# Peptides against a protein of PDB entry 3T6J: the designs that were tried, part 183

Target 1, 375 residues: chain A of PDB entry 3T6J
Amino acid sequence: PIVESYIGFIESYRDPFGSRGEFEGFVAVVNKAMSAKFERLVASAEQLLKELPWPPTFEKDKFLTPDFTSLDVLTFAGSGIPAGINIPNYDDLRQTEGFKNVSLGNVLAVAYATQREKLTFLEEDDKDLYILWKGPSFDVQVGLHELLGHGSGKLFVQDEKGAFNFDQETVINPETGEQIQSWYRSGETWDSKFSTIASSYEECRAESVGLYLCLHPQVLEIFGFEGADAEDVIYVNWLNMVRAGLLALEFYTPEAFNWRQAHMQARFVILRVLLEAGEGLVTITPTTGSDGRPDARVRLDRSKIRSVGKPALERFLRRLQVLKSTGDVAGGRALYEGYATVTDAPPECFLTLRDTVLLRKESRKLIVQPNTRLE
Target 2, 372 residues: chain A of PDB entry 3T6J as posed
Amino acid sequence: PIVESYIGFIESYRDPFGSRGEFEGFVAVVNKAMSAKFERLVASAEQLLKELPWPPTFEKDKFLTPDFTSLDVLTFAGSGIPAGINIPNYDDLRQTEGFKNVSLGNVLAVAYREKLTFLEEDDKDLYILWKGPSFDVQVGLHALLGHGSGKLFVQDEKGAFNFDQETVINPETGEQIQSWYRSGETWDSKFSTIASSYEECRAESVGLYLCLHPQVLEIFGFEGADAEDVIYVNWLNMVRAGLLALEFYTPEAFNWRQAHMQARFVILRVLLEAGEGLVTITPTTGSDGRPDARVRLDRSKIRSVGKPALERFLRRLQVLKSTGDVAGGRALYEGYATVTDAPPECFLTLRDTVLLRKESRKLIVQPNTRLE

## One batch from the design tools (peptide; made by RFdiffusion4, then SolubleMPNN)

Design b2_p19_8_s3 (from b2_p19_8, 10 letters changed)
Fold by OpenDDE base, seed 5:
Structure b2_p19_8_s3 (fold): chain B 375 residues (1-375), chain A 19 residues (1-19)
Amino acid sequence: as target 1 above (375 residues)
Amino acid sequence: MTGIAGDVYPIAKQGEVLE
């Protein structure tokens, strides 16, 4: 078998300032069959990057073909086991040297094991479809998230010599219609500038890229889905995201006005964006469970994903990228924290919904790391 | 950057303890 590993101070999720890495390490075996799907995605990456909703001037000047591998994890040391990884975490290095993507395949496989009777917050008519396509849709989402999410976008930089990596005279901010007014200076990084929101903001951008690009037929074809199956994968991917946005409330601490998990905060933000789009795209309805206790249902109108959801996500995703590229911390924080705010305001009453989410919370699953044997 | 299935595995990443 082909063995891969990584070790070091890598992810900064546990740093309140988003800068200092936590020590992580893994040893894994390459899953060749699953890796082949991601290789096809990599082969199409340059074309798919052009589908992202920002001008080419806000994308990397040169496409650097990354490595993308599916891994079966034998051991993982850290505070949590991810589903996918994109490294290095330094945007400057990603732009100049490239990056590597991995999908932790056996971790994903465990996550796919959902019992129908325990599946919360979905309409009954969606449960079977959700169970059937959760795994495949998540493979698509992770691939897009890592490769084209984290792997996309340009930071505008002025180097130590005063040179810019963009043309100040010709590059226009698509949101303002004006020339670029801010950028990263030498020594400034994404994490150093955006600090407390950097991790969650980037995860939100990556998740949004996944949702946005999964609508492209070529993406589904790469993963082997066509016709009705492709549409079901799209639907379940979006449904999973809006459900995750509701579940995310578990990770909000009202007393501290703080989020405890970057990805879940990101998913809540996406839910808020899609709710704001209106037109019946997403509906969250408080209900009473069969046990007589509070419950809720999330509904996503499949027919409105492209007509309502996509445009809303497009606008939001473009704003995320523009603010990131220009190093506009004030604008970025205002945008992101605005959507990340949890109140009990009608119609959603998110703090009340949080109580429902906590009430319906399942027992924590434990991942047991495997042993290997020679057959 | 890592993708985490937070809906399946509650993990406190920002220094807080989950109950």
Scores: peptide ipSAE 0.022, ipTM 0.619, DockQ to the pose 0.131
Fold by OpenDDE base, seed 3:
Structure b2_p19_8_s3 (fold): chain B 375 residues (1-375), chain A 19 residues (1-19)
Amino acid sequence: as target 1 above (375 residues)
Amino acid sequence: MTGIAGDVYPIAKQGEVLE
């Protein structure tokens, strides 16, 4: 077996400024069988990057083939266990030196042992499909999120010598139609500039890449899905995201106007984007449960994913990338915090829905490390 | 490291034999 490990100050999710890493580490074994599909994804990555909704000038100049492996985690020491990892976290290093991706396969496998009767906020007609395809759809999402999400996009930089990594005369901002007006100076990083929103913003971009690219037939083919199965995987992936956006309200603290989990904030933002798209794409309906207490249902219209959802997500994702590339903190903060704001305004009444989410919350489950042996 | 958080309520996996 191939053993992989890392240790150090790696993730900055617990730093309010998104800069100081938490000390963490893991030991894992490579799952060769599960890694094969990610290898196929890597082989197609350069082509799939061209499908992202920004000009090539906003993408990395050179594709650097990364590693991507599925790992069965034996030990993980940290405040939380991710489903996937992209390292390093430094965009400059990702652009110049490359990166590595991992899927924590055994974490993904257990994340969906949800009993049908305990599955909250879904229509009854969606529950069986959701249970069936949640795992496979999440594999797709993780692969896209890490490899083509975190692994995509360019930061415009002026180095210490005053040289730019982009042509100031020819590169046009697709949102404004103007030349590039802002960039990262020497010593400035994504985290240092975007600070309090950096982690969640980047997760939102990566999640959006996953949803957007999972619509591409080549992606589903890489993961072995065709025909009706491919469409079901797409549907469940999007359904899972909008459901997660509702569940995310658990991690919002109204009194402090803050979010306690970067990924969940990101998922709420995506939910807001898809709700804004309208046309019946996403509907959240307050209901009364069988116990007489408040409940809710999230509905996603499958037939409107491509016609309504994709264009809305495309525009949003492009804006995220352009603002990131140009280091436009003011614009980025205005956009992201706008969608991340939780109010009780109709029709959604998110603060009221939060009470429902908290009411329906299950007891926190502990992640227990497996007893694994090598034979 | 940047990564995807799993489900809101992750469940522990039972021990397996790895090769």
Scores: peptide ipSAE 0.028, ipTM 0.573, DockQ to the pose 0.331; fails the geometry check
Fold by OpenDDE base, seed 2:
Structure b2_p19_8_s3 (fold): chain B 375 residues (1-375), chain A 19 residues (1-19)
Amino acid sequence: as target 1 above (375 residues)
Amino acid sequence: MTGIAGDVYPIAKQGEVLE
């Protein structure tokens, strides 16, 4: 088998300032069959990048073809096991040198198995569909998240010699209609500028890219889905994200007004964006469980994903990218923290919903490392 | 960067024999 590994101070999610990496490492084996799907995605990446809702001037000047491999993890050492990875974690290097993507396939497979009776916060009519397509939809989401999420977008930079990597006279900010007024100086990075929100903000951008691009037929075709199956994968992917946004409340600490997990915060932000879109796209309804205790149901109107959800996500995603590209920390923080704020304000009453989420929380699963055999 | 978690919660997989 083809073996891949990495080790070092890589991910900074546990650093409050998003700068210091946690020491982690893995050993994994290549899943050739799934890797072939990701290779097709890579082959289409340059074209799919053009589908993202920002001008080409806000995208990387030159497409650098990355590697993308599906991995079955044999061992992982760290505070958490991801579903996918995009490295290096330096935007400047991603722009100039390229990047590598991996999907941790057997980690995703754990998410595929859900007991119907334990599946929380979904309508009964959605449960079977969700169980059926959760796995496949995750494969799509991870692929898009890593390759076209983390792998997309340009940072505007002025180097130490005063040269810009963009034309100051011709590049227009699509949000303001004006010339670019801010950028990264020499020595400034995404993490150094956006600091406490950098990790979650970037995860939110990447997740949003996944949701946005999964609507594209070519993406579904790459993963082998057509017709009704493709539509079900789309629906379940969006439904999963909305549900995840609710479940994310577990990782919010009201007393400290902070989030303990960057991806979960990102998912909550996306939920808020989709709720704000209105028009019955997303509904969260408090209910009472069979045990007489608080419960809730999340409903996503399938028919409104493209008509309501996509435009809302498009606008939001464009803003995320523009603010990131221009190094507009004030604007970026205002936008992101606005959606990341958790209150008990109606109609959602998120703090009350948090209590429900905690009440319905499943026991933490134990990670058991796999073994290999030669045959 | 590390991508999404395998589930809404940190997912633990029970050991599987890879052949």
Scores: peptide ipSAE 0.026, ipTM 0.571, DockQ to the pose 0.308
Fold by OpenDDE base, seed 1:
Structure b2_p19_8_s3 (fold): chain B 375 residues (1-375), chain A 19 residues (1-19)
Amino acid sequence: as target 1 above (375 residues)
Amino acid sequence: MTGIAGDVYPIAKQGEVLE
């Protein structure tokens, strides 16, 4: 077997300022079959990047082909186990030197192990479909999230010599219609500028890329899905995201007005974006469970994903990227924190829904290191 | 922050200085 590992100060999720990495490490074995799918995705990456909703001037000038591997984790040391990883975290290095992507395949498999009777917040008619396609859809999402999410976009920079990595006279901000008015100076980074929102904002951008690009037939084909299966994978991927946005409320602390998990905050933001799109795309309905206690149902209208969901996500994702590229912290914070705000305002009543989420919370799963043998 | 909460999360790594 091919063994991969890493160790070091890598993820900054536990740093309130998003700057200091937590010391972590893993040992894993390459899953060749799944890696082959990601290799095909990598081969299409340069073309797929053109499908993202920002001008080429906001994308990397030169595509650097990354490595992408699916891994079965033998051991993972850290505060949490991810589904996928994109490294390095430094945007400058990603742009100049490249990056590596990994999917932690067996970690995903654990996440898929949900019993139908314990599956919360879905309509009964969606449960079987959700169980069937959650795994495959998440493989697609992780691949897109890592490779084309974290692996996309350009930061506008003025170097120490005063030179720009973009043409100030010709590059237009697609949101304002004006020339670029802000950028990163020498020594400034994504994390240093966006600080407290940097991690969650970037995760939100990457998740949004996943949802947006999973609509592309070529992506589904790469993963082996066509026809009705492809449409079901798309539906379940979007359904999973809106459900995750509701579940995310567990990780909000009302008393402190803060989020305790970056990815969950990101998923809540996406839920808010899709709710704002309206037109019956997403509906959250409070209900009463069979036990007489509060419950809820999330409904996603499949027929409105492309007509309502995609345009809403397109606009939002473009704004995220433009604000990131230009280093517009004020605009970025205003946008992101606006969607990340949790209130009890109608019609959603998110604080009340949070109580329901907590009430229906499953026991925390313990991931146990497996026994492994060579056959 | 915990990486796993109900489901598994993809993680991008964050950090360093622009040239």
Scores: peptide ipSAE 0.025, ipTM 0.587, DockQ to the pose 0.053; fails the geometry check

Design b2_p19_8_s4 (from b2_p19_8, 9 letters changed)
Fold by OpenDDE base, seed 5:
Structure b2_p19_8_s4 (fold): chain B 375 residues (1-375), chain A 19 residues (1-19)
Amino acid sequence: as target 1 above (375 residues)
Amino acid sequence: MTGIAGDVYPIAKLGKVIE
């Protein structure tokens, strides 16, 4: 088998300022079959990047073909095991040298295993479909998230010599209609500027890219889905995201007004965006469980994903990218923290819903990592 | 950057037969 590994101070999720890496590492084996699907996605990446909702001037000047591999993890040392990884964590290097993507396939496989009777917050009519397509939809989401999420977008930079990597006279901010007024200076990075929100903001952008691009027929074709199956994969992917946004409330600490997990905060933000879109796209209904205790149901109207959901996500995703590209920390923080705010205001009453989420929380789960043997 | 974190899942064992 082909063995891959990485080790070092890589991810900064545990740093409250988003800058200092945690020491982590893994050893994994390449899953050739799954890697082949991601290779097809890579082959289409340049075309798919053009489908993202920002001008080409806000995208990387040159497409650098990345490596994308599905890995079966033998061992992972760190505070948390991800489903996918995009490295390096330096935007300047991603723009000039390229990047590598990995999907931790057997981690995903574990996450797919859900007992129907324990599946919370979904309508009964959605449960079977959700169970059937959660795995495939998650593969699509991870691929898009890593490759075209983390792998997309340009940072506007002024180098040490005062030169810009963009034309100040011709590049227009699509949100304001004006010339670019802010950028990264020499030595400034995404993490250094956006600090406390950098990780979660970037995860939110990447997740949003996944949801947005999974609507493209070519993406589903790459993964082998056509017709009704493709539509079901799309539906379940979006349904999973809105459900995850509700589940995310577990990771909010009201007393400290903070989030304890960057990805979950990101998913909550997306839920808020889709709720704001209105028109019956997403509905969260408090209910009473069969045990007489509080429960809730999330409903996503399939017929409104393209008509209501896509435009809402498009606008939001464009704003995320523009603010990121221009280094507009004030604007970015205002936008992101606005959607990340958890209150008990009607109609959603998120703090009350959080109590329901905690009430319905299952016992802590464990991932047991494998050993190898000679046969 | 680390990508997607897992959602709620049952206790399970990671493993695959490597041929």
Scores: peptide ipSAE 0.027, ipTM 0.556, DockQ to the pose 0.277; fails the geometry check
Fold by OpenDDE base, seed 3:
Structure b2_p19_8_s4 (fold): chain B 375 residues (1-375), chain A 19 residues (1-19)
Amino acid sequence: as target 1 above (375 residues)
Amino acid sequence: MTGIAGDVYPIAKLGKVIE
């Protein structure tokens, strides 16, 4: 077997300033069969990057073919186990040296074991479809999120010698129509500039890339989905995201006005973006459960994903990237914190919904490593 | 490392033989 491992101060999710890494490590075995689909995605990555909703001037200058493997995790030491990984976490290194992607295949596999009767906040008509396609759709989302999410976009930099990695005279900010007014100076990084919102903002960008690109026919083909199956995978992927945005409220602390999980905050932001799009795309309806206690239902109109959802996400995703590229912390913070704000304002009444989410919360699940033997 | 945190499900994989 091919064994992969890493160890060190890697992820900064637990640092309020997004800078100090948590000491973590894993040991995993490569799943060759499951890695094949990700290799096909890698083979198409350069072309798919061109489908992202920003000018080529905001994309990496040179495509560096990354490694992408599916891993069966044997041991993971850290505060949380991700479904996918993109390393290194330094945008400058990703841009100049390349990166590696992994999908934690056995983590994904466990996520598919959801019992229908325990599946919260979905319409009854969606539950069977959700259960059927959650796994496959999640594979698509993870692949896109890591490879084309974290692996995309350019930071505008002025180096120590005063040289720019972009043409100041010709590059135009697509949001303002003006020349580039801000950039990263020598020693400045994504995390150092965006600080408290850096991790969640980047996760939101990566998740948005996944949702946006999963609509591309080539992506579904790469993963082996055609016809009605491809449409169902798309639907369930988007449905899972809007549901996750509601579930995310568990990780918000109203008293401190803060989020305790970067990915969940990101998913809530995406939910807010899609709700703002309106036109009946996403609907959250408070209900009463069979137990007589508060419940809720999330509905996604699949017929409006392309017509309403995609344009809304496109505009939002472009703004995220432009603000990231230009190091516009003020603009980025205003945008992101605006969507990340949780109030009890109608019609959604998110603070009230949070109470419902907490009421319907399952008991904490323990992560147990598998027993594996070499023969 | 930046990664997708899906639904927090326990990683419980039954014993597997790796060749």
Scores: peptide ipSAE 0.031, ipTM 0.660, DockQ to the pose 0.331; fails the geometry check
Fold by OpenDDE base, seed 2:
Structure b2_p19_8_s4 (fold): chain B 375 residues (1-375), chain A 19 residues (1-19)
Amino acid sequence: as target 1 above (375 residues)
Amino acid sequence: MTGIAGDVYPIAKLGKVIE
């Protein structure tokens, strides 16, 4: 088998400032069959990048073909096991040197396992479909998230010699209609500038890319989905995201006004964006469970994903990228923290919903790492 | 990277038999 591993101070999610890496490591075996799908995604990446909702001037100048493999994890040491990885975690290096993507396939498989009777916050009519397509939709989401999420976008930089990596006279900010007014100076990085919101903001951007591009037929075809199956994968992917946004409330601490998990905060932000879109796209309804205690239901109108959801996400995603590219920390913070704010304001009453989420929370999951044997 | 989302088994094994 082909063995992959990494070890070191890699991910900074546990650092409040998003700068210091946690020491982690894994050993994994390549899943060749699933890797072939990701290789096809890589082959299409240059064209798919053009589908993202920002001008080419805000995308990397030169496409650098990355590696992308599906891995079955044998051992993982760290505070949490991811479903996918994009490394290195330096945007400048991603732009100039390239990157590698991995999907942790057997971790995803664990995430796919759901008991119908324990599946919370979904309508009964959605449960079977959700169970059926959660796995496949998550494969699509992870692939897009890593490759075209984390792997996309350009940072505008002025180097130590005063040279710009963009044409100051011709590049226009699509949000303002003006020339570029801000950029990263020598020594400034994404993490150093955006600090406390950097990790969650970037995860939100990557998740949004996944949702946005999963609507593209070519993406679904790469993963082997066509016709009704493709539409079901799309629906379940979006449904999973809005559900995840509700579940995310578990990781908010009201007393400290902070989030304890970057991805969950990101998913909540996306939920807020899609709720703001209105028009009945997403509805969260408080209910009463069979036990007589509070419950809730999330509904996503399938027919409005493209007409309402996509445009809302497009605008939001473009804004995320533009603010990131230009190093506009003030604008980025205002945007992101605005959507990340959790209050008990109607109609959603998110703090009340949080109590429901906590009430319905399942026991903490234990992931048992495998052993290997020769047969 | 992206983390696990949604419901999972309370106790889950990552391993499978690979030939």
Scores: peptide ipSAE 0.029, ipTM 0.604, DockQ to the pose 0.172
Fold by OpenDDE base, seed 4:
Structure b2_p19_8_s4 (fold): chain B 375 residues (1-375), chain A 19 residues (1-19)
Amino acid sequence: as target 1 above (375 residues)
Amino acid sequence: MTGIAGDVYPIAKLGKVIE
């Protein structure tokens, strides 16, 4: 078998300021069969990057073909086992040296097993469809999230010699229509500059890329979905995200006004964006469960994903990228923290919904590490 | 950066056997 590993101070999710990496590592075996679909995605990456809602000037100057491999994890030492990984984490290295993506195949496989009777917060009419397509849709989402999410975008930098990695005279900020007014100076990084919001913000950007690009027919074709199946995969992917945004409330601590999980915070932000889009795209309805206790239902109007959801996500995603590229911490923080705020304001009453989420939550799952042997 | 956290899934089972 082909063995891959990494070890070191890599992910900064456990640092409140997003700067200090947790020491972690894994040993994994390459799943050749599962890697093939991601190779096809990589082959289309350069073209798909052009579909992202920002000018080429805000994208990497040079496309660097990354690796994308499906891995079956033998051992993972860390605070959590991801479904996918994009490394290195430094944006400057990503844009100048390249990056690698991995999908943790056996971790994803664990996630696909859903029991209908335990599936919370969905309409009954959506449950069977959700169960059927959750796995496939998640493969799409993870692939896009890692490769075209984390793997996209450019940071505007002025180096120690005063040189810029962009043309100050010609590059225009698409949000303002003006020349670029801010950038990263020598020694400044994404994490150092955006600090407390950096990890979650980046996850939100990556998740948003996944949702946005999954609407592209070429993406679905790469994953082998066409016609009605492709539409169902899209629907379930978006439905899963909005559901995840509700579930995310479990990871919010009202007393501390903070989030305990960067990815879940990101998913909540996306939910807020899609709720803000209005027009009946997303609806969260408090209900009463069969047990007589509080429950809730999330509804996503399939017919409005492209007409309402996509434009809303496009604008939001572009703004995320522009603020990231320009190092506009004030603007970025205002935007992101605005959507990440959890209050009990109507109509959503998120703090009340949080109580419902906590009431309906399942116990945290344990993933047992596999073993291998020669036979 | 690490992508979607696998341990936040509502339902998880044992991974597959690696052959």
Scores: peptide ipSAE 0.033, ipTM 0.622, DockQ to the pose 0.252; fails the geometry check

